# Ledger of designs, part 41: peptides against a protein of PDB entry 4KTY

Target 1, 266 residues: chain A of PDB entry 4KTY
Amino acid sequence: YVLNDIGVIFYGEVNDIKTRSWSYGQFEDGILDTCLYVMDRAQMDLSGRGNPIKVSRVGSAMVNAKDDEGVLVGSWDNIYAYGVPPSAWTGSVDILLEYRSSENPVRYGQCWVFAGVFNTFLRCLGIPARIVTNYFSAHDNDANLQMDIFLEEDGNVNSKLTKDSVWNYHCWNEAWMTRPDLPVGFGGWQAVDSTPQENSDGMYRCGPASVQAIKHGHVCFQFDAPFVFAEVNSDLIYITAKKDGTHVVENVDATHIGKLIVTKQI

## One batch from the design tools (peptide; aimed at target 1 F136 I149 Q197)

Design b2_p20_3_s3 (made by RFdiffusion4, then SolubleMPNN; from b2_p20_3, 12 letters changed)
Fold by OpenDDE base, seed 1:
Parts: sequence; structure tokens; C-alpha cells
Structure b2_p20_3_s3 (fold): chain B 266 residues (1-266), chain A 20 residues (1-20)
Amino acid sequence: as target 1 above (266 residues)
Amino acid sequence: TPQHKLDLQEILKKFKESLK
């Protein structure tokens, strides 16, 4: 989880799983220096740089450009005129070195690019890390642990009222660490995500969230456990919004979100 | 290859079919 510098990332569809190679390059010249530079740009206290909890949380914020002029700018509109298309990247090295050289955010990334760069960052700093791909990954925007899908009275989806969404797939990272700030048993793999999705206490970041805690239904523990839980376990709630302003739950689907979660030991 | 949001209308359609 630390020594391998080339990996495989899962993507595609749940019924058509695909893999792509990714070069992490944590041992390449200038990469460690760049990771330190990232923490410097974050103005991270030196005392916190030895704490994987703080480091992973800062990394989740800084790998994306939002808030703090971090490493990568995301784009999902298929318009990449002012940079490199996300699919053109083959590894983390070029991205990190460009960031270090230009001192400006690099364009563009999507989830696997964010996860790839974040994986390099974690491994470079000695934190065991892996990439996780979740198919049918929910994006809950109001932290209610549900995917609220609003319907017109005719039964069709009201896209204007529906704020929650589902990715065909989403990649994030798991980092291995002890969690002395949590109850016993909730150390080990922690979900962290650098793809900018939701604001977490003032910044676009996510985690570390205890995988064990989430598996046992404990979403009250820091950080961002409700969001991560929702990504993998949200029910689809179909709600008819009536003209009088009332909401009626028409259907509940508990089988669609998080159909497959894939990770590989790299 | 690109990550994209799913069509919720299509998901709903498939769900309704599964209820039959």
C-alpha cells in the first residue's frame, strides 16, 4: 500500500467493469518535495504533519483546487479547452510537477484523477492508501442519508426539485491509520475523498471517516461519516411534490445505491 | 471513461419494471 508506484483503478459501469493503469510515482524526483509544498500551501502546522488524521484531511482539501488553490480543478461538462482532458492523464507525476512549477491549480480532473493524485500524496507521506471505486455512488447534498428523488404528479422525475444525484461510478481513497479520537475498534481503513463534492466545516473535503464505524451504522463520528455512508448505502426515496406543497413518499428503493464497491491491493 | 451522473428517469423506469 506504500511501496507500489503503479496501480489499477476500476471504472465504467457496474455491468461493464473496466480497469485503467495509473502511475502514482511517489518515488519520482520532485514528488515528495511537491507533497511537502502542498502542505506548506495549506499552511499546515509542523506539529500536525506527523498525524495521519490531520494529513489525510488536509490532503482531501488540497488535492482539489476549491477554497485554497489546491492541485486539481474538476470538470464534468466535457469542455476542457483550457487544460488537459481528465482521460489524458496517465499518472500523478505530471500533475504534481506541473502544480509545483506553475504554483497554480492544474486542469482538469475527475474522480479517478483526484483519487490517483491523492493516493500518491498519502503514500508519499508514508500513509498506506488505496483507491476504492463505488458503482451507483450517491451524492447526498443535504446530509439526510437519503437520495431524495422528487416526482411530478404525473410520475416523472422533477429535475429542478431533485438536488441529490447518483454517479455511475465514483472513486475515493481509503487510508490506514489509528483513530485515537474515536472509540476502540474504529481505526484501520478510513475513507477520504479529494473530489470536491460537499462542503465539510467550511471547505470542500471529506474524511477521514471510519469504514468500520460506517459498516456498523455509526455515522456520528468525525469526519463526514454521513456523507460517505450515503454514497454507499442511501435509499432512493421517490417523493411526489404535490401542487399544494405537500410531499408524499411514493416508493423506496434500497437496492440501487452502492451495488458494487471494488478495491484492489496495489 | 468519463464519470457522469445517471439519468434518474431511467432508474425510475427500471425500478417500476422490477415491481411488476
Scores: peptide ipSAE 0.607, ipTM 0.937, DockQ to the pose 0.908
OpenDDE base, seeds 2, 3, 4, 5: peptide ipSAE 0.604, 0.598, 0.589, 0.601; ipTM 0.937, 0.935, 0.933, 0.935

Design b2_p20_3_s4 (made by RFdiffusion4, then SolubleMPNN; from b2_p20_3, 14 letters changed)
Fold by OpenDDE base, seed 1:
Structure b2_p20_3_s4 (fold): chain B 266 residues (1-266), chain A 20 residues (1-20)
Amino acid sequence: as target 1 above (266 residues)
Amino acid sequence: TPQHVLDLNEIKKKFEESLK
């Protein structure tokens, strides 16, 4: 989880799982220096740089460009005229070195690019890390642990009222660490995500969230456990919004979100 | 290859079919 400098990332569809190679390159010249530079740009105090909780949280913020001129700019509109298409990247090295050289955010990334760069960052700093792919990954934007799908009276989805969404797949990271700030048993793998999705206490970041805590239904522990829980375990709530402003639950689908979560053990 | 948002109408349709 630290020594491997090349890996495989799962993507595609749940019924058509695909893999792509990714070069993390944590041992390449200039990469460790760039990771330190990232923490410098974050103005991270020196005392916190030895704490994997703080480091992973800062990394989740800084690998994306939002808020703090971090490493990567995301784009999902299929328009990449001012940079490199996300699919053109084959590893973290070129991205990180470009960031260090230009001192400006690099364009463009999607979830696997963010996860790849973040994985390099974590491994460079001695934090065991892996990439996780979740198929049918929910994006809950109102922190209610469910996907609210608003319907018109004809039964079609009202796209204007429906703010929550579902990715065909989403990649994030798990980092291994102790969690002395949490109850006993909630250390180990922690979900962290650098893809800018939701604001977490003032910044686009996510985690570390205890995987064990989430698996046992504990979403009250820091950081961002409700959001991570929703990504993998949200029910789809189909709601008809009446003209009088009332809401009627038409159906509940508990089978679609988080159909498959894949990660490699190396 | 690209990550994309799913069509919720299609998801709803599949769900309704599963209820039959």
Scores: peptide ipSAE 0.621, ipTM 0.945, DockQ to the pose 0.890
OpenDDE base, seeds 2, 3, 4, 5: peptide ipSAE 0.616, 0.604, 0.601, 0.611; ipTM 0.945, 0.942, 0.940, 0.943

Design b2_p20_4 (made by RFdiffusion4)
Pose (drawn by RFdiffusion4):
Structure b2_p20_4 (pose): chain A 261 residues (1-241, 247-266), chain P 20 residues (1-20)
Amino acid sequence: YVLNDIGVIFYGEVNDIKTRSWSYGQFEDGILDTCLYVMDRAQMDLSGRGNPIKVSRVGSAMVNAKDDEGVLVGSWDNIYAYGVPPSAWTGSVDILLEYRSSENPVRYGQCWVFAGVFNTFLRCLGIPARIVTNYFSAHDNDANLQMDIFLEEDGNVNSKLTKDSVWNYHCWNEAWMTRPDLPVGFGGWQAVDSTPQENSDGMYRCGPASVQAIKHGHVCFQFDAPFVFAEVNSDLIYITAHVVENVDATHIGKLIVTKQI
Amino acid sequence: VKDSNELPFSHFKERLDELK
């Protein structure tokens, strides 16, 4: 989780698992300096850089280009003007070195690309890290920790009213650290996510959220545990437009995996 | 914010039919 500079990112389906190799390249010439440059550009106060909670949260904001001209721009537009399609990248090095050289956000990325770059950032600085993949990953748009699926009278999905969504898969990172800001028992792996989905305190960032706190539903503990809980375990609520028609308690988060040791 | 991994809304209708 610190010294391995290559890895595997899982994707596809639960019974059709695909792998994508990834070069983290945290030891390559120019990468460590690039990680420091990322924190400088985030205008991160130096006095907080010894705190992995702060470093990881800044990283979750700065790896994406929204709000702060950070590292990577997300796209699904099937055009990818003036850049590289997200699927073309095979590691983090070219992205990070291009960012340092050009001093401009790099185009383009999707969730595994954000996760790969963020993993490089964490391991390079010495924060143990890994990439996790969540199959049938919920995206909660109204912060009620459930998927609200609105139905027309005919029982079909009302696409105007329905804003929540579900991804075939989503990838984020876990960072290892104590959580002196939380009661004892909530350190260890913290979910951190640099893929923009929802604002957290006015910026696209997410975490660190204690995985242990998410497991027992104690999502009151900072940061962004309710959103992460919703990604892995929100119920689907079918609502006819308002009458609750049905509840699917098993659809979300069918499987979560990471590369074996 | 969206990704290429987003499932179509027809997926929910098909899942509701299965539940029923």

Design b2_p20_4_s1 (made by RFdiffusion4, then SolubleMPNN; from b2_p20_4, 9 letters changed)
Fold by OpenDDE base, seed 5:
Structure b2_p20_4_s1 (fold): chain B 266 residues (1-266), chain A 20 residues (1-20)
Amino acid sequence: as target 1 above (266 residues)
Amino acid sequence: EKSSNDLPLSYFEELLKKLK
């Protein structure tokens, strides 16, 4: 998880799973220096740079450009006139070196690009890391741990009220570390995500969230466990919004979100 | 290559129809 400099990322749809190669290049010239530069830009204290909890959290913030002029600008509108289309990237090296050279955010990325660059960052700094792809990945934006789909009385979705969304697929990272800040047993793989999705205590970042904690429903553990839990385990709640303003739950689907979670084996 | 995208709301409309 640290030594491999080439990997495979899963994408597509659950019924049409696809793979792409990604060159992490954590040992390439200039990459370590760039990772250090990223932490410098984050104004990270030297004392914290040896702590994988702090490093991974800072990385999740800095790999995206939001808030702090980090590495990558995300774009999902299929218009990439002022940069490189996300699909054109084949690895992390060019992105990181461009960032170091220009000292400006690199355009453009989507989830697998963010995950790829973040994976390089983690591995470069000696943190075992892997990329995880979640099909039907929920984006809960009101922290209620469910995907609320509001319906008109005629059964059509009310787009104005429906604020939560579901990605066809989403990629993030898992980083291996001890968690002395958590109870015994919640170390190991930690979910971290650099794709800008939600604000976490003041900036777009996510994790580290204990995978074991999430699996056992311990969403109270730092960091961002509720959000990650929702990504993989949200129930689809179909709610009819009546004309009088009342809400009625019409249906609950507990099987759709996180239908398939895939990561490359060693 | 296929970009990541939010599922259209119509997807859930159709899904609900199948559930009922």
Scores: peptide ipSAE 0.552, ipTM 0.914, DockQ to the pose 0.533
OpenDDE base, seeds 1, 2, 3, 4: peptide ipSAE 0.549, 0.547, 0.547, 0.516; ipTM 0.914, 0.914, 0.912, 0.909

Design b2_p20_4_s2 (made by RFdiffusion4, then SolubleMPNN; from b2_p20_4, 11 letters changed)
Fold by OpenDDE base, seed 2:
Structure b2_p20_4_s2 (fold): chain B 266 residues (1-266), chain A 20 residues (1-20)
Amino acid sequence: as target 1 above (266 residues)
Amino acid sequence: FQSSNDLPLSYYEELLKKLK
């Protein structure tokens, strides 16, 4: 989880799983220095740089450009002027070296690019890490642990009221660490996500969230457990918005989100 | 290569039809 400098990222559809090779290159010249530079740009105290909890949380913030002029600018509109299309990247090295050289965010990334670069960052700093792909990954934007789908009375989706969304697939990272800040048993793999999805206490970051805590529904544990839980366990709630302003739950689907979570084992 | 994307709203409409 630390030594492998080439990996595989899962993508595609749940019934047609595909793989993409990714070069992490954590041992390439300049990459470690760039990771240290990233922490410098984050103004991270030296005393915290040995703490994987702090490092992974800072990394989740800094791998995306939001808030802090971090590494990657996300784009999902299929218009990638002034940069490189997300699909053109084959590894982390070029991205990180460009960031270090230009000292400006690199364009552009999507989830697997964010996850790839973040994986390099974590591994460079001695944190065991892997990429995880979740098919039918929910994006809960109000932390209610539901995917709320609002319907018109005719059964069509109300696009104005429906703010939550579901990714066909989403990639994030799991980092291995002890969690002395949590109860015993919630160390090990921690979900961390550098794809800018939601604001977490002032900036776009996510995690570390204990995978064990998520699996057992302990969403009160820091950091961002409710969001990660929702990504994999949200119920689809179909709500009809009546003309009189009332909302009626029409259907609930508890089986759709997080149908498959895949990661490469060493 | 298939990029990550939000499912279209029509996806949920079709899914709901299957649930009913």
Scores: peptide ipSAE 0.597, ipTM 0.941, DockQ to the pose 0.518
OpenDDE base, seeds 1, 3, 4, 5: peptide ipSAE 0.594, 0.589, 0.557, 0.591; ipTM 0.940, 0.940, 0.933, 0.940

Design b2_p20_4_s3 (made by RFdiffusion4, then SolubleMPNN; from b2_p20_4, 11 letters changed)
Fold by OpenDDE base, seed 1:
Structure b2_p20_4_s3 (fold): chain B 266 residues (1-266), chain A 20 residues (1-20)
Amino acid sequence: as target 1 above (266 residues)
Amino acid sequence: MRSSNDLPLSYYEELLKKLK
């Protein structure tokens, strides 16, 4: 998980799984230096740089450009007029070296680009890491662990009230570490995500969230466990918003979100 | 490579019809 410098990223649809190669390039010239530079830009204390909990959390914030002029600017509008389309990147090296040289955020990324660069960052710093792809990945925006779909009385979706969304697929990272800040048994793989989705205590970042804790329904443990839990396990709740302002649950689908979670064992 | 995207709202409308 640290030594492999080429990987495979899963994408596509749950019934048509696709893969692409990604060059992490953690051993290429200038890449480690760039990772250190990223932590410098984050103004991370030297004492914390040996702590994978702090490093992974800082990395999740700094790989995206939001808040702190981090590495990548996300874009999903299919225009990409002032940079490189996300699909044009083939690895982390060009992105990181451009960031180091220009000292400005690099345009543009989507989830697999964020995950690829973040994977390089983690591996460079000696943290075992892998990319995870979740098909039908929920984005819970109000932290209620549900994907709320609001309906008009005629059965059509109310786009104004429906704030939650579901990605066809989403990529994030898992990092291996001990969690002395959590109860025994919740170390190991930790979910971390650098794709800017939600604000976490003042910054667009996510994790580390204990995979074991989430699997056992413990969403109270730091960091961002409720959000990660919702990505993989939220119910689709169909809610009819009546004209009188009342809400009625029309239907519940507990099987759709997180239908398939894939990672390559390399 | 296919971009990641939010599912369109019409997707949920169709899904709901199948559930009923």
Scores: peptide ipSAE 0.529, ipTM 0.917, DockQ to the pose 0.524
OpenDDE base, seeds 2, 3, 4, 5: peptide ipSAE 0.527, 0.453, 0.484, 0.456; ipTM 0.916, 0.886, 0.908, 0.888

Design b2_p20_4_s4 (made by RFdiffusion4, then SolubleMPNN; from b2_p20_4, 9 letters changed)
Fold by OpenDDE base, seed 5:
Structure b2_p20_4_s4 (fold): chain B 266 residues (1-266), chain A 20 residues (1-20)
Amino acid sequence: as target 1 above (266 residues)
Amino acid sequence: YSSSNDLPLSFFKELLEKLK
């Protein structure tokens, strides 16, 4: 989880699982320097740089360009006129070196690119890390741990009221660390995500969230456990919005979100 | 390489119909 410099990332759809190679290159020339530069740009105190909790949280924020002129600009519009299409990247090295050289965010990334670069960042700094792909990954927009699908009385989806969404697939990272800030048993793998999705205490970042805590429904544990929990375990709630403004739950589906979660086996 | 995308809302309508 630290020594491997080439990996496999899962993507596609649950019924059409695909894989791609990704070169992490954590030992390549200039990469460690770039990771240190990233932490410098984040104005991270030296005392915190030895703490994987702080490092992974800072990395989660800085691998995306939002808020802090971090590494990657996300784009999902399939245009990409002012940079490199996300699919054209084959590894982290070119992205990180471009960032270090230009001192400007690199265009463009999507979830697997964010996850790939973040994986390099973590491994480069000695934090065991892996990429996780979640098929039918929920994006809970209002932090109610549900995927609310609002329906018109005629059965059509009300796009104005439906604010939550579901990714066909989403990639994030798990980082291995102790969690002395949590009760015993909630160390180990921690979910961290650098793809900008939601604001977490003022910045687009996510984690570290204890995987064990999430598995056991302990969403009160820092950081961002409710959001990560929702990504993998949200129920689809079909709600009919009546003309009088009342809402009626028509159906609940607990089987689709997080239908398949995949990571590379060593 | 396939891009990540939000599932269209029509997908959920179809899914609901299957549940009924």
Scores: peptide ipSAE 0.495, ipTM 0.911, DockQ to the pose 0.515
OpenDDE base, seeds 1, 2, 3, 4: peptide ipSAE 0.327, 0.495, 0.494, 0.465; ipTM 0.842, 0.911, 0.911, 0.907

Design b2_p20_5 (made by RFdiffusion4)
Pose (drawn by RFdiffusion4):
Structure b2_p20_5 (pose): chain A 261 residues (1-241, 247-266), chain P 20 residues (1-20)
Amino acid sequence: YVLNDIGVIFYGEVNDIKTRSWSYGQFEDGILDTCLYVMDRAQMDLSGRGNPIKVSRVGSAMVNAKDDEGVLVGSWDNIYAYGVPPSAWTGSVDILLEYRSSENPVRYGQCWVFAGVFNTFLRCLGIPARIVTNYFSAHDNDANLQMDIFLEEDGNVNSKLTKDSVWNYHCWNEAWMTRPDLPVGFGGWQAVDSTPQENSDGMYRCGPASVQAIKHGHVCFQFDAPFVFAEVNSDLIYITAHVVENVDATHIGKLIVTKQI
Amino acid sequence: SEEYKLSNQHFLDRLAELKA
């Protein structure tokens, strides 16, 4: 989780698992300096840089280009003007070195690309980290921790009213650390996510959210545990437009995986 | 197998299975 500079990112389907190799390259010339440059550009106060909670949260904001001209711009536009399609990248090095050199956000990325770059950032600084993949990952748009699916009279999905969504898969990172800001028992792996989905305190960032706290549903503990809980375990609520028609308690988060040791 | 959002048809199939 610290010294391995290559890895595997899982994607596809539960019974059709695909792998994508990834070069983290945290030891390559220029990368460590690039990680420091990322925190400088985030205007992160130096006095907080010994705190992995802060470093990881800043990283989750600065790896994406929204709000702060950070590292990577997301796109699903099937054009990718003036850049590289997200699927073309095979590691983090070119992205990070280009960012340091050009001093401009790099185009383009999707969830595994954000996760790969963020993983490089964490391991390079010495924060143990890994990439996780969540199949059938929920995206909760109204912060009620459930998927609200509105149906028309005919029983079809009303696409105008329905805002929540589900991904075939989504990847984020886990960072290892104590959580002195939380009661004992909630350290260890913390979910951190640099892919923009929902604002957290006015910026696109997410975490660190204690995985242990998410497991027992104690999502009151900072940061962004409710959103992460919703990604892995929200119920689907079918609502006819308002009457609750049905509830699917098993659709979301069918499987979560990471590379073996 | 790239990242994408599931279609409405997928949710309708799930609702049909729940009602079966």

Design b2_p20_5_s1 (made by RFdiffusion4, then SolubleMPNN; from b2_p20_5, 11 letters changed)
Fold by OpenDDE base, seed 4:
Structure b2_p20_5_s1 (fold): chain B 266 residues (1-266), chain A 20 residues (1-20)
Amino acid sequence: as target 1 above (266 residues)
Amino acid sequence: GEQHQLSDEYFMELLAKLKA
């Protein structure tokens, strides 16, 4: 396969799908060196650098700044002091080169920025990768594979009663690799996500999770399959929180999360 | 074009549709 230097990232809303160009620049000067530097900062053993499972998992952790002073600091509060607004980035090159030069996390990113940089990282290291956009993407915070929406007794939704949330869209990556650590048939595309969402065995990282496994409901396979499954397939559970502490399920919507998943074919 | 979490109002409207 010929890896493209420029890609398209889908974003926006399901009824107003938008695209943005992203320059991956995996062949630009200094980018491969920066990717190696990232792995050095992660203190990744040389023996593991040839293993796409380990590399993608390390990349998932290191593209975000949490835990390990990785590449990007996320910001979703519309306040971008001391940095660049996420929407201002047009590619991975400037971000990675800034990281290499400053040796400090770069501000700021949101999901598509993380995914863009992560895509560059993967491609630089010879791992086929693409960006996936999931509209109505769930963030299951309590690992129950549900998207809990709590109502007060008066019927009003109160999002403060849960750490679960739904994003209008979310971008992550799929990386192509064999999975000898999984049963036969669960290689191929693996979901990996560098946007810091949940702690996975001590670090904010996600994947690689077998897309085939997730598609068939096999959430027991490493890594982070339950979380990725929930992102694309959680039921919306409307729960009334009673004053006495009891919970009553009012409604269930199994059709809303992951309503549209889009990726460009490689 | 920025990513954002769906609001309480969004789910209120969605729930209303489900109840109808």
Scores: peptide ipSAE 0.637, ipTM 0.946, DockQ to the pose 0.851
OpenDDE base, seeds 1, 2, 3, 5: peptide ipSAE 0.630, 0.624, 0.614, 0.623; ipTM 0.948, 0.947, 0.945, 0.946

Design b2_p20_5_s2 (made by RFdiffusion4, then SolubleMPNN; from b2_p20_5, 12 letters changed)
Fold by OpenDDE base, seed 5:
Structure b2_p20_5_s2 (fold): chain B 266 residues (1-266), chain A 20 residues (1-20)
Amino acid sequence: as target 1 above (266 residues)
Amino acid sequence: SEQHVLPDSYFMELLKELKK
């Protein structure tokens, strides 16, 4: 998880799983320097750079351009006129070297690009890391651990009331580290995500969230455990919004979100 | 394929199936 410089990323649909190769290139010339530069841009204290908890959290913020002029600008509208389409990237090296050279965010990325670059960042700094793909990945916007789908009385979705959304698939990273800040047993794989989705204490970042903690329902543990939990375990709640302002739960589906989670094996 | 948000129509159809 540190020495492998070529990987496979899963994407597509549950019924049509696809794979793409990705060159991490953590050993390529200039990449380590770029990772250090990223931490410099984040104004990260030298004392914290040896702490994988701090490094992974800073990385999750800095791999995206939001807030801090980080590495990648996301785009999901199929308009990529001022950069490279996300699908055109084949690895992290060109992106990181462009960032280092231009000192400006690189356009454009989607989840697998963010995850690919973030994976390089983590591995380059000696943190074991892998990419995880979650199919039917929920984005909980109101932190209630549910995917609330509001319906009109006629059965159509009310897009104005529906704040939550679901990705067909989403990629993020898991980083291996001890968590002395958590109870015993919650070290190991930690979910971290550099795709800008939700604000976490002032910045678009996510994690590290203990995978073991999430699996056991311990969403109170730092960082961003509720959000990650919701991505993989939210119930779909269909709510009919009546004209009188009342809400009626029409249906609950607990099996759809996070239907398949895939990662490359060792 | 690119990452995208599932459209409203997806959930409408899903709900119809659940009601059966």
Scores: peptide ipSAE 0.632, ipTM 0.944, DockQ to the pose 0.862
OpenDDE base, seeds 1, 2, 3, 4: peptide ipSAE 0.626, 0.620, 0.622, 0.631; ipTM 0.944, 0.942, 0.943, 0.944

Design b2_p20_5_s3 (made by RFdiffusion4, then SolubleMPNN; from b2_p20_5, 12 letters changed)
Fold by OpenDDE base, seed 2:
Structure b2_p20_5_s3 (fold): chain B 266 residues (1-266), chain A 20 residues (1-20)
Amino acid sequence: as target 1 above (266 residues)
Amino acid sequence: AEQHVLSDEEFMKLLEELKK
């Protein structure tokens, strides 16, 4: 997980799974220096740079450009006028070297680009890491652990009331570390995500969230466990908004969110 | 290849499937 500098990222649809190659290049010239530079830009204390919990959390913040002029600017509108389309990237090296050279955020990324660069960052700093793809990945923006889909009385989706969203697929990272800040048994793989989705204590960052804790419903464990839990386990709640202002739950789907989670084991 | 947020139409399809 640390030594492999070429990987495969899963994407596409649950019924049409696709793969793409990604060059992490954690051993290439200038990459380690760039990762250190990223931590410098984050103004990370030297004492914390040996702690994978702090490093991964800082990385999740700094790989995205939000808040702190981090590495990548996300774009999902299919308009990439001032940069490189997300699909054009084939690895982390060019992105990281451009960031180091220009000292400005690189345009543009989507989830697999964020995950690819973040994977390089983690591996470069000696943290075992892998990319995970979640099909039908929920984005719960109010931390109620469910996806509220509001419907008009005619049955159509009310986009104005519907604040939650679902990605057809989403990629994030798992980083291997001990968690002395958590109870015994919740070390190991930790979910971390650099794609800017939600504000976490003042910054667009996510994790580390114990995968074991998430699997067992321990959403109270730091960091961002409720958000990660919702990404993989939330129910789709179809709510009819009545004209009188009342809300009625019409349907519940517990089968689609997190329907398939894929990661390479090597 | 690019990721996207499910559209209203996609949710409607899911809902119809759920009702079956």
Scores: peptide ipSAE 0.616, ipTM 0.943, DockQ to the pose 0.801
OpenDDE base, seeds 1, 3, 4, 5: peptide ipSAE 0.370, 0.356, 0.454, 0.609; ipTM 0.840, 0.831, 0.881, 0.941

Design b2_p20_5_s4 (made by RFdiffusion4, then SolubleMPNN; from b2_p20_5, 15 letters changed)
Fold by OpenDDE base, seed 4:
Parts: sequence; structure tokens; C-alpha cells
Structure b2_p20_5_s4 (fold): chain B 266 residues (1-266), chain A 20 residues (1-20)
Amino acid sequence: as target 1 above (266 residues)
Amino acid sequence: GEQHRLPDSYFMELLKKLNS
């Protein structure tokens, strides 16, 4: 796998697919040092630093600031007064160098920023990695592998009745590695996600989840396969929440989530 | 170009289409 220091990230909408350039800069001065610093901040043992499973999982946790004062603070409320708007970033280098210099989380990122920085981190450490964009990406908050859409009795959608949500698009990473901890055939590309979405065994992190396992519905394999599966394959379940507390399934749409998944092959 | 969660209105319209 060729490791380029410049990439393209897909974003936007399914009917209006857009691309942005991203400079990974994994070979620039100070970047590898910063990646090592990130692992130091994570208190990662030296013995684990050669294991792509452990490294990618640590990276997933540390690229976001939650739990461990990691690299990036996410913001999705259009309030960026105390930092840089996510759209202003053009690459990983400035973010990582700022983190190393300030020793404080950098503000702000959204999914593609997290994915960009995480891609740099992985590549710096010799792990082949790419960014994947999933349009209509589900955020299953209750781990039921469904995207619940609740309706009031009057038929109006009420998103306050669930913590489930759907991103217009979401970017995460795929990292190439063997998975000796999984059955044969589930190595290769592993989904890893540094955008803080769900708690995974005590930290906001996600993966590595075997892409092959997910494609075949094997959500029992570590790590976070159910969550990643839900991102790309959740059914939209329209549920009427009745006043008496009962729920009635009105409709099911099994074709909407993960309708388009795009990655640049390099 | 920012990432955002789909609003209630999106699913309302989607449901209308589904029921049509």
C-alpha cells in the first residue's frame, strides 16, 4: 500500500458529493515525534507500540480529546470561538504540531479532521491507512443495531425520544493489519474511528473492527463491530411512541443507512 | 460542508415518501 502524504476526503451529500484535499504530512519534521508523544501521553507500553491492533485502538482514543486530553476537541454546534473552525484545517501537520507544542487539545475538529489526523498517526507508525466516508451514517446510541426514529401519536418525528441519530456523512479510517486475535480471514482492513461517538470499554474510541467481519454480519468480534455495523447497515425503524408508553413500529427502511460508502484507493 | 445530524424534517419527508 502506497502511503501518500496528500489525500482526498469525500464529504457533503449523496446527491452532492464533494471532495477536499488533506495534507497528511506523515514525513514532515516533528510529526513522527508528535505521534510518539501521543502514545506517551496515552501511557502506552513500549511492547504494545509494535502491535497495530493496540496502536490503532490507542490512536482512536487519543486523536480525540475526550477522556485523555487527546489531540482534537470536536465541535458540531457551529461555535468555534476558542479555536479554529473545523473547515479551516487543510492538513494534519498544524494540528499535531500545535498539540505537541501546547500539550493541550486542539480546537476544533469534525469527522474528516479526526480522520485526517488519525490517518497521519497511523501512517507515521507504519500502518497502512485510508479514510472512508459513509453517507447517511447512523449513530446507534443504544447498541440495538437499529436507527430508531420515534414519532409522536400525531405522526410528527420527535428526535428527543432517542439518542440515535444519523450523520449526513461520517468519515473514519480503515487500517490494514493482521488480526491474530480473530479467526482466519478477518484480517486486512480494520475500521477505526477517532471521532468521539460512543464509549467503548471506558473510552471514546472505536475499533479496530474487521471490515470483512462486518460485511458478513459478524458483529461479535472485537472491537466495536456492532457500532461500526450499525453505522453502515442500520435499519431505519419508524416507531410511534404512544402516550401509554407502548411502541408501535410504523415502517422499516433497510436501504437508507450506508447508502454510499466512498474511499479513495491509493 | 460541515458534518451534521439529519434533522427531524428530513425523516418526516422520508416517511411521507415511504407512505406514498
Scores: peptide ipSAE 0.665, ipTM 0.956, DockQ to the pose 0.836
OpenDDE base, seeds 1, 2, 3, 5: peptide ipSAE 0.657, 0.655, 0.649, 0.656; ipTM 0.955, 0.955, 0.954, 0.955

